# Designs tried in a protein design run: peptides against a protein of PDB entry 3B8E. Part 114

Target 1, 230 residues: chain A of PDB entry 3B8E
Amino acid sequence: PFLIFIIANIPLPLGTVTILCIDLGTDMVPAISLAYEQAESDIMKRQPRNPKTDKLVNEQLISMAYGQIGMIQALGGFFTYFVILAENGFLPIHLLGLRVNWDDRWINDVEDSYGQQWTYEQRKIVEFTCHTPFFVTIVVVQWADLVICKTRRNSVFQQGMKNKILIFGLFEETALAAFLSYCPGMGVALRMYPLKPTWWFCAFPYSLLIFVYDEVRKLIIRRRPGGWVE

## One batch from the design tools (peptide; made by RFdiffusion4, then SolubleMPNN)

Design b1_p19_1_s3 (from b1_p19_1, 14 letters changed)
Fold by OpenDDE base, seed 5:
Structure b1_p19_1_s3 (fold): chain B 230 residues (1-230), chain A 19 residues (1-19)
Amino acid sequence: as target 1 above (230 residues)
Amino acid sequence: DEVLELLRKVGLLALEYAK
């Protein structure tokens, strides 16, 4: 997200507070919950790996998979960001290079894609209105990410949802997201303005995409052991 | 805002040196 902000010079899509809430608030309990996940049913059936060759290949493939998932998460957040700005009159193409004028307090006549002028205060309200939905989008996508991390090879449907701590983690991050999104005063204190409930659904296609992607990946691994997808 | 501007400048500079 930060790289796109620098390269495209768009208004800030995700605030520092929201980043901290993701890193410290929503990721801690889920990460701990994975330590209590049951071993995959097929772990005892796996042939011993060559510790020199197979470990390196597997680490690279895992790293690439997590990188791809992270990119899908970022795309989901940016999609929500662009939709909100478009609904407020700022089309994605118009946002390119706009940050300099957007952040200038002395410019009160920044034009949107339709020629409407926006004051600095109005622009900041719209910007902060984007931060909360971006955060919520990440949380919704993290549901899928956490669920797919339960297994490396088996389908989630085969593994099941027996880990109560993981379930608690999902509720905790969702409750935190709801608290930060709807608690009075969060707009002033954290620059997170309340979002319409419909924005929670904006992330669902991306969450589903991650889930489908990982299930397909795992299916390929099960059908072709030792392939390039492991 | 100043910090963000500085980060932007540093980022753009880094991209220029990478190219």
Scores: peptide ipSAE 0.000, ipTM 0.282, DockQ to the pose 0.031
Fold by OpenDDE base, seed 2:
Structure b1_p19_1_s3 (fold): chain B 230 residues (1-230), chain A 19 residues (1-19)
Amino acid sequence: as target 1 above (230 residues)
Amino acid sequence: DEVLELLRKVGLLALEYAK
């Protein structure tokens, strides 16, 4: 998100403090919870790992986990960001290169896509309004991410939801997101202005996409052991 | 702003080399 901000020269979609809240607040507990996940039912049926030739975590898994899923998460966040700005009069194409004028407090006549002039204060309100739903979008997408990361090969429906610690992590993550989104003073403290409850659902298509994607991936792995998707 | 512009240039350059 930050790279896109600087490269595209758009208004900041996700604040630094918000990023820290994701990394330390929403990502940490769920990630730790995965360590307590039960072994896959087929783990004992696999051949012993050869330490000389087999990696514990192969490059393909790393690529999928950090590349593909991360990309879908980012897309979800940016989708929410662009929707909010568009609803406030700023179409995506108009945001390109706008950052310099956007962040200049002395320019109070920045025009939106419809010719409406925005003061610095108004622009910052809109910007900070984007931070919260971007964050929430990441959390919602992480629901699917955490669920799919329970297993490498087995479907979620086969493995089940037996890890109570992971379940707790999901609720904790959600509760934290709600707290940061709606607690009084968060706009001042974290530059996270409250969002409408409807924004929680903005990420659902992306969560579903991740879920479906991973289930399909796992299905392919089961049908073609040793394939490139494993 | 100057730092951000510099980072922008570096980022764009990195993208160019990544192709």
Scores: peptide ipSAE 0.000, ipTM 0.258, DockQ to the pose 0.037
Fold by OpenDDE base, seed 3:
Structure b1_p19_1_s3 (fold): chain B 230 residues (1-230), chain A 19 residues (1-19)
Amino acid sequence: as target 1 above (230 residues)
Amino acid sequence: DEVLELLRKVGLLALEYAK
C-alpha cells in the first residue's frame, strides 16, 4: 500500500502504524502457529528432500507467498480503499497525482470528481476513514491465507482444523483488529477512525477467492504431480 | 519530498522490469 501511495501519488491508503500492527501484531501469532500444524497425511510417503540441493524456502514458495497471495491481499485492501473514496466523491482516476495537493494544509479547495471542494481537515478525515477498513480487510484476507498455508498439497478438508494454536491465532488477530477498530482514542493515536460493521464483509469475496484459488491449485497438484503449478 | 520522488522513480522502474 505504501508503494502504491508513492508511485501513484494517491492519498495514503494505510498508515505506518497500522502496517506495523499487521506485521507484528496480526501476522506473528498465526505464523508461529503453523509450526504446530499436524503433518500432512502423505508426508511420510514422500521421498526425503536432498539437503544439499533442495532449499527449505524455494523460489516457488516465495512466488506463492509474496507474488500471488500477496497481490490478492493487496487488491482486497485497495478495493476497500477505492470504494470508500468513491463513496466520498473521489473516483479512482481522480486520485492519481492528487497526493501533493491532498497533503498540503494550505490548500483547502481540492476538488473531488464532482467538483465539490474539500478542506484539508475534511480530506484527512476521509483518509483516516480508509485506514481502518483497509486494515480489517487485510485481516479478513489473512484468515484465508493462514488456513491455506496449513498444507502444501492436501486440501484443508483433508487436513482439518485440529491445530488449536492456529485457531487461537485466528481469534487473536481478529480480536486485535476489533480492538484497533473500535477502541476509543484509536483515531487520534493510530489515525484509525471507527469502522462501520458492514465494512468487515467487504473482504469476504477476496478471502473466498484466495481459498478457492488455493484449493484448485492443490487439486491440480494432487492430480498432476510435478506440474508447473506445484 | 525529494526522497518520495526518488522512491517513486525506483518504484516505476521496478514495475517496468516486472512486466
Scores: peptide ipSAE 0.000, ipTM 0.267, DockQ to the pose 0.041
Fold by OpenDDE base, seed 4:
Structure b1_p19_1_s3 (fold): chain B 230 residues (1-230), chain A 19 residues (1-19)
Amino acid sequence: as target 1 above (230 residues)
Amino acid sequence: DEVLELLRKVGLLALEYAK
């Protein structure tokens, strides 16, 4: 998300605090769970590996999976961002290159897509209104990933262990999302304004797509262990 | 890549209907 902010010169879609919360609070446990899940799947489906030469998990497969999931998550977040801004009069196309003027406190007449002028303060309110929904969108999208991992066919014992990690991850990220979204003072302290409950559902289409993606991914992994996943 | 493209399409579609 930050890279797109720089490249497209759009208003900041995700604050630094929110990024930290994603990286440290929400992504860590899911990433660990995925790593375990993939490792166990590879162990169960591969021939006995050479302990000196063979890795437990194909690095290429892991990197591809994480990379793709991360991109899908980012797209979900950006979707929410663009929806919110569009609802406030800023169409996506108008946001391109707008960052410079957007962040300039001395410009109080930035026009939206409909010619309405926005003060710096008003713009920042809208920007900060995007931060929480973006974060929550990422969390909701991550739910799909965790759920799909839970449904993976593994040994009962290994699956049980994974389920505990996944459940913990779901709880952690959801609790964090709720805290950041609804705790009083978060708007001032973290620039994360309260979230309308409806925004929790904004990412559901993307969550579904991630679910489908990961099912396909798992299917491919099962059929072609160590291969590429598109 | 196909999934990403699909997500983009869905996003664009949703924005269209949000108008």
Scores: peptide ipSAE 0.000, ipTM 0.188, DockQ to the pose 0.226

Design b1_p19_1_s4 (from b1_p19_1, 14 letters changed)
Fold by OpenDDE base, seed 2:
Structure b1_p19_1_s4 (fold): chain B 230 residues (1-230), chain A 19 residues (1-19)
Amino acid sequence: as target 1 above (230 residues)
Amino acid sequence: DEVLELLRKVGLEAKRYAE
């Protein structure tokens, strides 16, 4: 998000404090929960990894973890961001290069895509209105990400949901998202303004996309063991 | 598989810091 902010010179899509909330609140607990995941049913059928020859981190791993899933997650967030701004009169193309004028307190006549002028305060309200839905979008996408990370090969339907800690993690991150979204004072404290409940559903297509993608990937792995998709 | 292993490793490390 920050890279796109700099490169495209668009208004800030996600605040720094919100990023910290993701890192500490929505990423940490799920990551811990994965440590309690039960062994996959076929794990004992696999030869143990050779630590001398097998690298834990390789180019393929980086590509899959940060390139694919991370990209889908980011796209979900930006989609929500652009939808909100478009509903407020700012089309995506109009946002390019707008940051300089957007952040200038002395400019109170920034025009939207329809010629409406926006004061600095009005612009900041819209900007901060984007922070919460972006955050919530990340959480919703993380539901799928966490669930798919339960198993390496088996479908989620085959492995089931036996890890109570993982289930707790899903509820915890959701509760945190709800708290940060709707608790009074969060707009002042964290610049996270309340959002309409309907915005929770904006991320669902991307969450589903990740889920389907991983199920297909796992299906390929089951049919072609040792492939590059592992 | 490597992605999952990395995530599990990170989770284990996080667990150690949390305990």
Scores: peptide ipSAE 0.000, ipTM 0.240, DockQ to the pose 0.018
Fold by OpenDDE base, seed 1:
Order: structure tokens, then C-alpha cells, then sequence
Structure b1_p19_1_s4 (fold): chain B 230 residues (1-230), chain A 19 residues (1-19)
């Protein structure tokens, strides 16, 4: 998100505080939850890795997996961002190169795509209004990410949702997202303004996309054991 | 699978830290 912010010179789509909330609030509990996940039904069928011949970490595979998932997450966030700004009169094309004028406190007549003038304060309100739904989008996408991480080869439907800690993690990140979105004062404290409940659904297609992607990946692994996708 | 193994390792380390 930050790279696109710099390259495209668009208004800031995701605040630093929001990023910290993701890293500290939504990622830690899920990561811990995975440690308590029941062993995959086929995990004991795998031979121990040979430390002399087998690489512990494939840098290419890690880069690909995290890169792809991260890109899908970012796309989901940006989609929500662009939709909100478009609803407020700023079409995506108009946002390109607008950052300099957008962030200038002394310019109070920045025009939207329809010729409406926006004061600095109004622009910052709409910018900060985008931070919350971007965060919520990441949380919703992380639901899928957490669920898919339960297994390496088995479908989620085969492994099930028996891990109470994982369920707690999903609840915690959702509760945190709701708290940050709707608690009074969060707009001032964290620059996260209240979100319409409908915006929670904007991320669902991307969550589904990640889920489908991983299920397809796992299906390929099951059909071709020892492939590069593993 | 290597990514998932890494994530599981991280999770196990997190578990150790939490205990």
C-alpha cells in the first residue's frame, strides 16, 4: 500500500497506526492459534526432512506465496479504498497525482471528479474514513488466510474448525476491527472513523479468492505430491 | 508447504513464548 501511495501519488490509503493494529492486533493471535491446531491427518505420513539435502526454506516459494497472498490482500484494500473515494466524488483516475494538493493544508479548493471543492479538513476526514475499511478488509481477508494455514494438503472441510484458539483468534480480530471502527474517539485517536456495516462485505470476494486459491493449491499438491507448489 | 511449515514453526515459537 505504501509503495502504491508513493508511486501513484494518491491520498494515503492505509495509516501507519492501522498497519500497527494489523501487525500487533490481528496477526499475533492467529499465529499463536496455529501452534494449537491439530495435526493434519497426513502429516505423520511424511518422511523427516533430510537436513543435508532438503532446504528448510525455499526462498522462491516463500516469496511467491507471501507475495501472492499479500497482493490479493492489498488489492482488496485498494478496491475498498477506491470505492469509498469514488462514493465521495473522487474517481480513481482523479486520485493519481493528487497527493501533493491533497496533503497541502493551505489548499482548500481541491476539486473532486465532479467539480466540488473540498477543504483540507474535509479531505482528511474522507482519507481517514478510508483507513478503517482498509483495515477491516485486511481482517476479513485474514479470516481466509488463517483458515487456509490450518492444513498443508487437506481441505479446510476435511480438517474442520475444531481449534478453539483459532476460533478465538477470528473472534478477537473481528472484535478489534469492530472496536476500532465504532468506538467513540477512534477517529481522533487512531484516525479510524466509523464504518458503514456494508463495507465489511467489500472484502468478502477477496477472502473467497484467497480461499479458492489455497484450495486449488492444496488440490494440486494432493494430486502431485512433491511438486514445486508444496 | 514450506511456507506453511515456516508458519507452524513461528506458531510453535509463539507458543513457547506464551508458556
Amino acid sequence: as target 1 above (230 residues)
Amino acid sequence: DEVLELLRKVGLEAKRYAE
Scores: peptide ipSAE 0.000, ipTM 0.220, DockQ to the pose 0.017; fails the geometry check
Fold by OpenDDE base, seed 4:
Structure b1_p19_1_s4 (fold): chain B 230 residues (1-230), chain A 19 residues (1-19)
Amino acid sequence: as target 1 above (230 residues)
Amino acid sequence: DEVLELLRKVGLEAKRYAE
């Protein structure tokens, strides 16, 4: 998200506070929970690998897969960001290069896509209104990401949801997201303005996309063992 | 320090909400 902010010179879609909340609140517990995940059901059925010759993990393919998932996550966040800004009169094309004027407190007549002028305070309200939904979108997408990371080859439906710590992690990050979104004063304290409940659903298509992507990937791996997708 | 400040702010707001 921050890279796109720099490259496209758009208003900041995800604030520092929200980044910290993701890194500390939503990523840590789920990441730890993966350490307690049960071994994939087919791993124990395979012959022991030669630790000297057999690569346990194709680092390049895993890096690419996680990179792709990360890109889908980012797309989900940006989708929510662009929807909110569009609903407030700023179309995506108009946001390109707008950052400089957007962040200038002395410019109080920044025009939206429809010619409406926005004061600095109004712009910052809209910006901070984007932070919470972006954060929540990331959390919702992380649900899918966390679930798909449970297995290498088997479908989630085959492996099941046996890790209680993982389940706890999902609830924890959701509870944190709800707290940060709806607790009074968060707009002032954390620049996270209250979130309309409808915005939680904006991420669902992307969560589904990640899930489908991973299931298709795993299906290909199952059908073509040792293929380039593994 | 920023993390601690964030936690402090969250805690304070949570307290205010609980009151």
Scores: peptide ipSAE 0.005, ipTM 0.323, DockQ to the pose 0.019
Fold by OpenDDE base, seed 3:
Structure b1_p19_1_s4 (fold): chain B 230 residues (1-230), chain A 19 residues (1-19)
Amino acid sequence: as target 1 above (230 residues)
Amino acid sequence: DEVLELLRKVGLEAKRYAE
């Protein structure tokens, strides 16, 4: 999010504090929970890893985790961001290069896509209104990310949802997201203005997309071991 | 697989500390 903020010179889509809440708050317990996941049914049928030749993290894994899934996650957040700004009169094309004027407190006549002038205070309200739903979108997408990370090869339907710590992690990150979104004072403390409940559903298509994508990928791996998809 | 293995190792270690 911050990279796109700098490159495209758009209004800040996600605050620094919210990023820290994702990295330290919402992601930590889910990540730890994966250590408690039951071994895949076929794990003992696989060849043991050679610790001298096989890296713990390979380029394919990095590409998949950060390149593919991470990109889909970011797209979900940005989709929510652009929808909110568009509903407030700022079309995506109009946001390009707008940051300089957007962040200047002395410019109180920034025009939206429809010629409406916005004061600095009004612009910041809209910006901070984007932070919360962007954050919540990330959390909802992370549900799918966590679930797909349960197994490398087996379907989630084959593995099941028996890991109680993983389930706890899903509740924890959701509870944290709700707390940060609706607790009084979060607008002042974290620049996270209250979220309309309907925005929780905005991320669901992306969560579903990640889930379906990974299930299809795993299906291909099961049918064609050693393929380019693995 | 490597990420899953790493995550499993971290989780197993966390489990050991929690017990």
Scores: peptide ipSAE 0.000, ipTM 0.196, DockQ to the pose 0.016; fails the geometry check

Design b1_p19_2_s1 (from b1_p19_2, 16 letters changed)
Fold by OpenDDE base, seed 2:
Structure b1_p19_2_s1 (fold): chain B 230 residues (1-230), chain A 19 residues (1-19)
Amino acid sequence: as target 1 above (230 residues)
Amino acid sequence: DVLKLLEELGLLAYKLALE
């Protein structure tokens, strides 16, 4: 998110504090929970090949998978960010290069996509209004990501939800998201303004899409072992 | 001011991470 902020020179979509809350609060417990997930039944049936090469390949695959998950989360967050700004009059194309004027406190006539002028204070309110939904969107996407990462090839319906630690992680991150979104003072302390309940559902179509995509991917892998989709 | 500080700190952190 921060890289796109720099490259595209857009208003800050996610504050540093919110990033820390994600990394330390919402990502850590789920990541730990995955370590306690029961091994997939087919993984244990594979004969050990070369332990050195197979370990390296697996570590690379895991690293790539975590990188992909992070990118998916970022995409979900940016989707929510652009939706919120568009609802406030700022279309995505108009945001490109706007940061310099956006962050200048002496410019009180920044125009939106419809010619409405925004004061510095109004712009910052909208910016901070994006932080909480971005965070919540990541949490909602993580629900799907955690579920799909339980297995490599088996469907979620086949593996089931037996890991109590994973379930606890899902509730914990959700509770934390609710706390940060609705607790008084979070807007002042964390620059996370209160979230309208409707924004919790903004990422749901996206989460469903990635869930369906992964189930289809896994189905293809089961039907064609060793394919390029693996 | 706090936002500028956070932005600067973020930029600094990224610069350091890229080195």
Scores: peptide ipSAE 0.000, ipTM 0.261, DockQ to the pose 0.026
Fold by OpenDDE base, seed 3:
Structure b1_p19_2_s1 (fold): chain B 230 residues (1-230), chain A 19 residues (1-19)
Amino acid sequence: as target 1 above (230 residues)
Amino acid sequence: DVLKLLEELGLLAYKLALE
């Protein structure tokens, strides 16, 4: 989010506090919960790793975790951001290069895509209105990410949802997201303005996409062991 | 994540310094 903010000079899509809430709040319990996941049913049927030649973290795993899934998560967040701004009169193309004027408190006549002028205060309300939905979008996408991380090869349907700590993690991050979105004072304290309930559903297609993508990937791995998809 | 956080904090500090 920050890189796109700098490169494209768009209004800030995700605030610092929201990033902290993601990194320290929503991700901690889910990540720890994976340590308690049951071993895959076929784990003992695999050849042992050669510790001298085989890396625990290979290039394929890095590409999957930080490249592909991370990109889909970012796309989900930015989709929500652009939808909110478009609903408020700012089309995506109009946001390019707008940051300088957007952040200038002395400019009170910034025009949207339809020629409507926006004061500094109005612009900041719209900006902070984006922060909460962007955050919630990431949380909703993280549901799918956490679920797919349960296994390397087996389908989630084969592994099941037996890890109670993982389930607790899903509820914890959701409860935190709800608290930050709807608790009075969060708009002032965290610059996270109240979320319309409809925005919770904005990320669902992306969560489904991640889930389907990973299930297809795992299916390919099961059918073609040792392939480039592994 | 830590690098991104530091970048965001840097940006925030910069904004606060300009206000």
Scores: peptide ipSAE 0.000, ipTM 0.326, DockQ to the pose 0.028
Fold by OpenDDE base, seed 1:
Structure b1_p19_2_s1 (fold): chain B 230 residues (1-230), chain A 19 residues (1-19)
Amino acid sequence: as target 1 above (230 residues)
Amino acid sequence: DVLKLLEELGLLAYKLALE
């Protein structure tokens, strides 16, 4: 998200506070939950064919897969961001290069795509309105991520959702997202303005995409053990 | 996590540059 923000010079899609909330609030408990997840039988029983090369290859593949998932997460966040800004009159193409004027407090006549002028305060409200949905999008996508991380080879349907701590993690991150989205004062305190409930659904396609992607990946791994997809 | 960290650091740097 940050790289796109800098390269495209768009208004800030994700604030530092939201990032901190993701890292500390939404990722920590899920990460701990995975430590208590029942080990995949195949992972525990599979002896590396070559401990040195196979381990390195697997680590690289995991890193790539994680990077790809992270990119999909970012895309989900940006999608939500662009939709919100578009609903407020700022089409994606108009956002390109707008950052300089957007962040200038002395410019109070920044025009949207429809010629409406926005004061600095109004622009910042819209910007901060994007932070919450972006955060929520990440949380919803993380549901899929957390579920798919239960196994490396087996389907989620095979591993199941037996880990109570995982379920608690999903609940906690969702509750935190709801709290940050709807609790009075969060807009002032955290620059996270209230979210329309409908925005929670904007992330669902991306969550599903990640889920499908990982299930397909795992299916390929099951069909071709030791393949490059593992 | 690494990507988020990099993003956070980048955003922090940006924020500091704007202040």
Scores: peptide ipSAE 0.006, ipTM 0.315, DockQ to the pose 0.031
Fold by OpenDDE base, seed 4:
Structure b1_p19_2_s1 (fold): chain B 230 residues (1-230), chain A 19 residues (1-19)
Amino acid sequence: as target 1 above (230 residues)
Amino acid sequence: DVLKLLEELGLLAYKLALE
């Protein structure tokens, strides 16, 4: 998200607080769950496979998968961001290069895509209105990622312990998202304004897309063991 | 290709949301 903010010079889609909440709040539990899953998989994969080659392939696969999923997550967040700004009169094309004027406190006549002038205060309200939905979108997309991670392993018995950590992670992320979205004073304290319940659903298509993508990927891996998708 | 597809899907969803 931050890279696109820099490259496209768009208004900041995610505040520093939201980024910290994602990195520390939402990504930490999945990372821990993955670390436990890897540890459990390494214990169980004591089959005489060449541990060096299989680990390298698996690490590359995991890295590519997470890289791709992370890109899809970012796209989901940006989608929500662009939808919110568009609903407020700022079409995506108009946001390109707008950052400089957007962040300037002395410019109180920034025009939207429809010629409406926005004061600095109004612009910042809209920007901060984007932060919470973007965060929630990431959380909802992360649900799909966590569910995908759960379905990767065919061993039903190992799924049980993983399920508890997964469920806990989902609960923690959801609780954090709800807290940040609806707790009184979060708009002032964290610049995260209350989220309309409808915005929770904006991420669902992307969550579904991630799910479908991973299932297709898994299907390809199953059909073509040793292919480029591995 | 996946990124392009996602962009297209995002744009499609955006269009659908505006309608």
Scores: peptide ipSAE 0.000, ipTM 0.257, DockQ to the pose 0.255

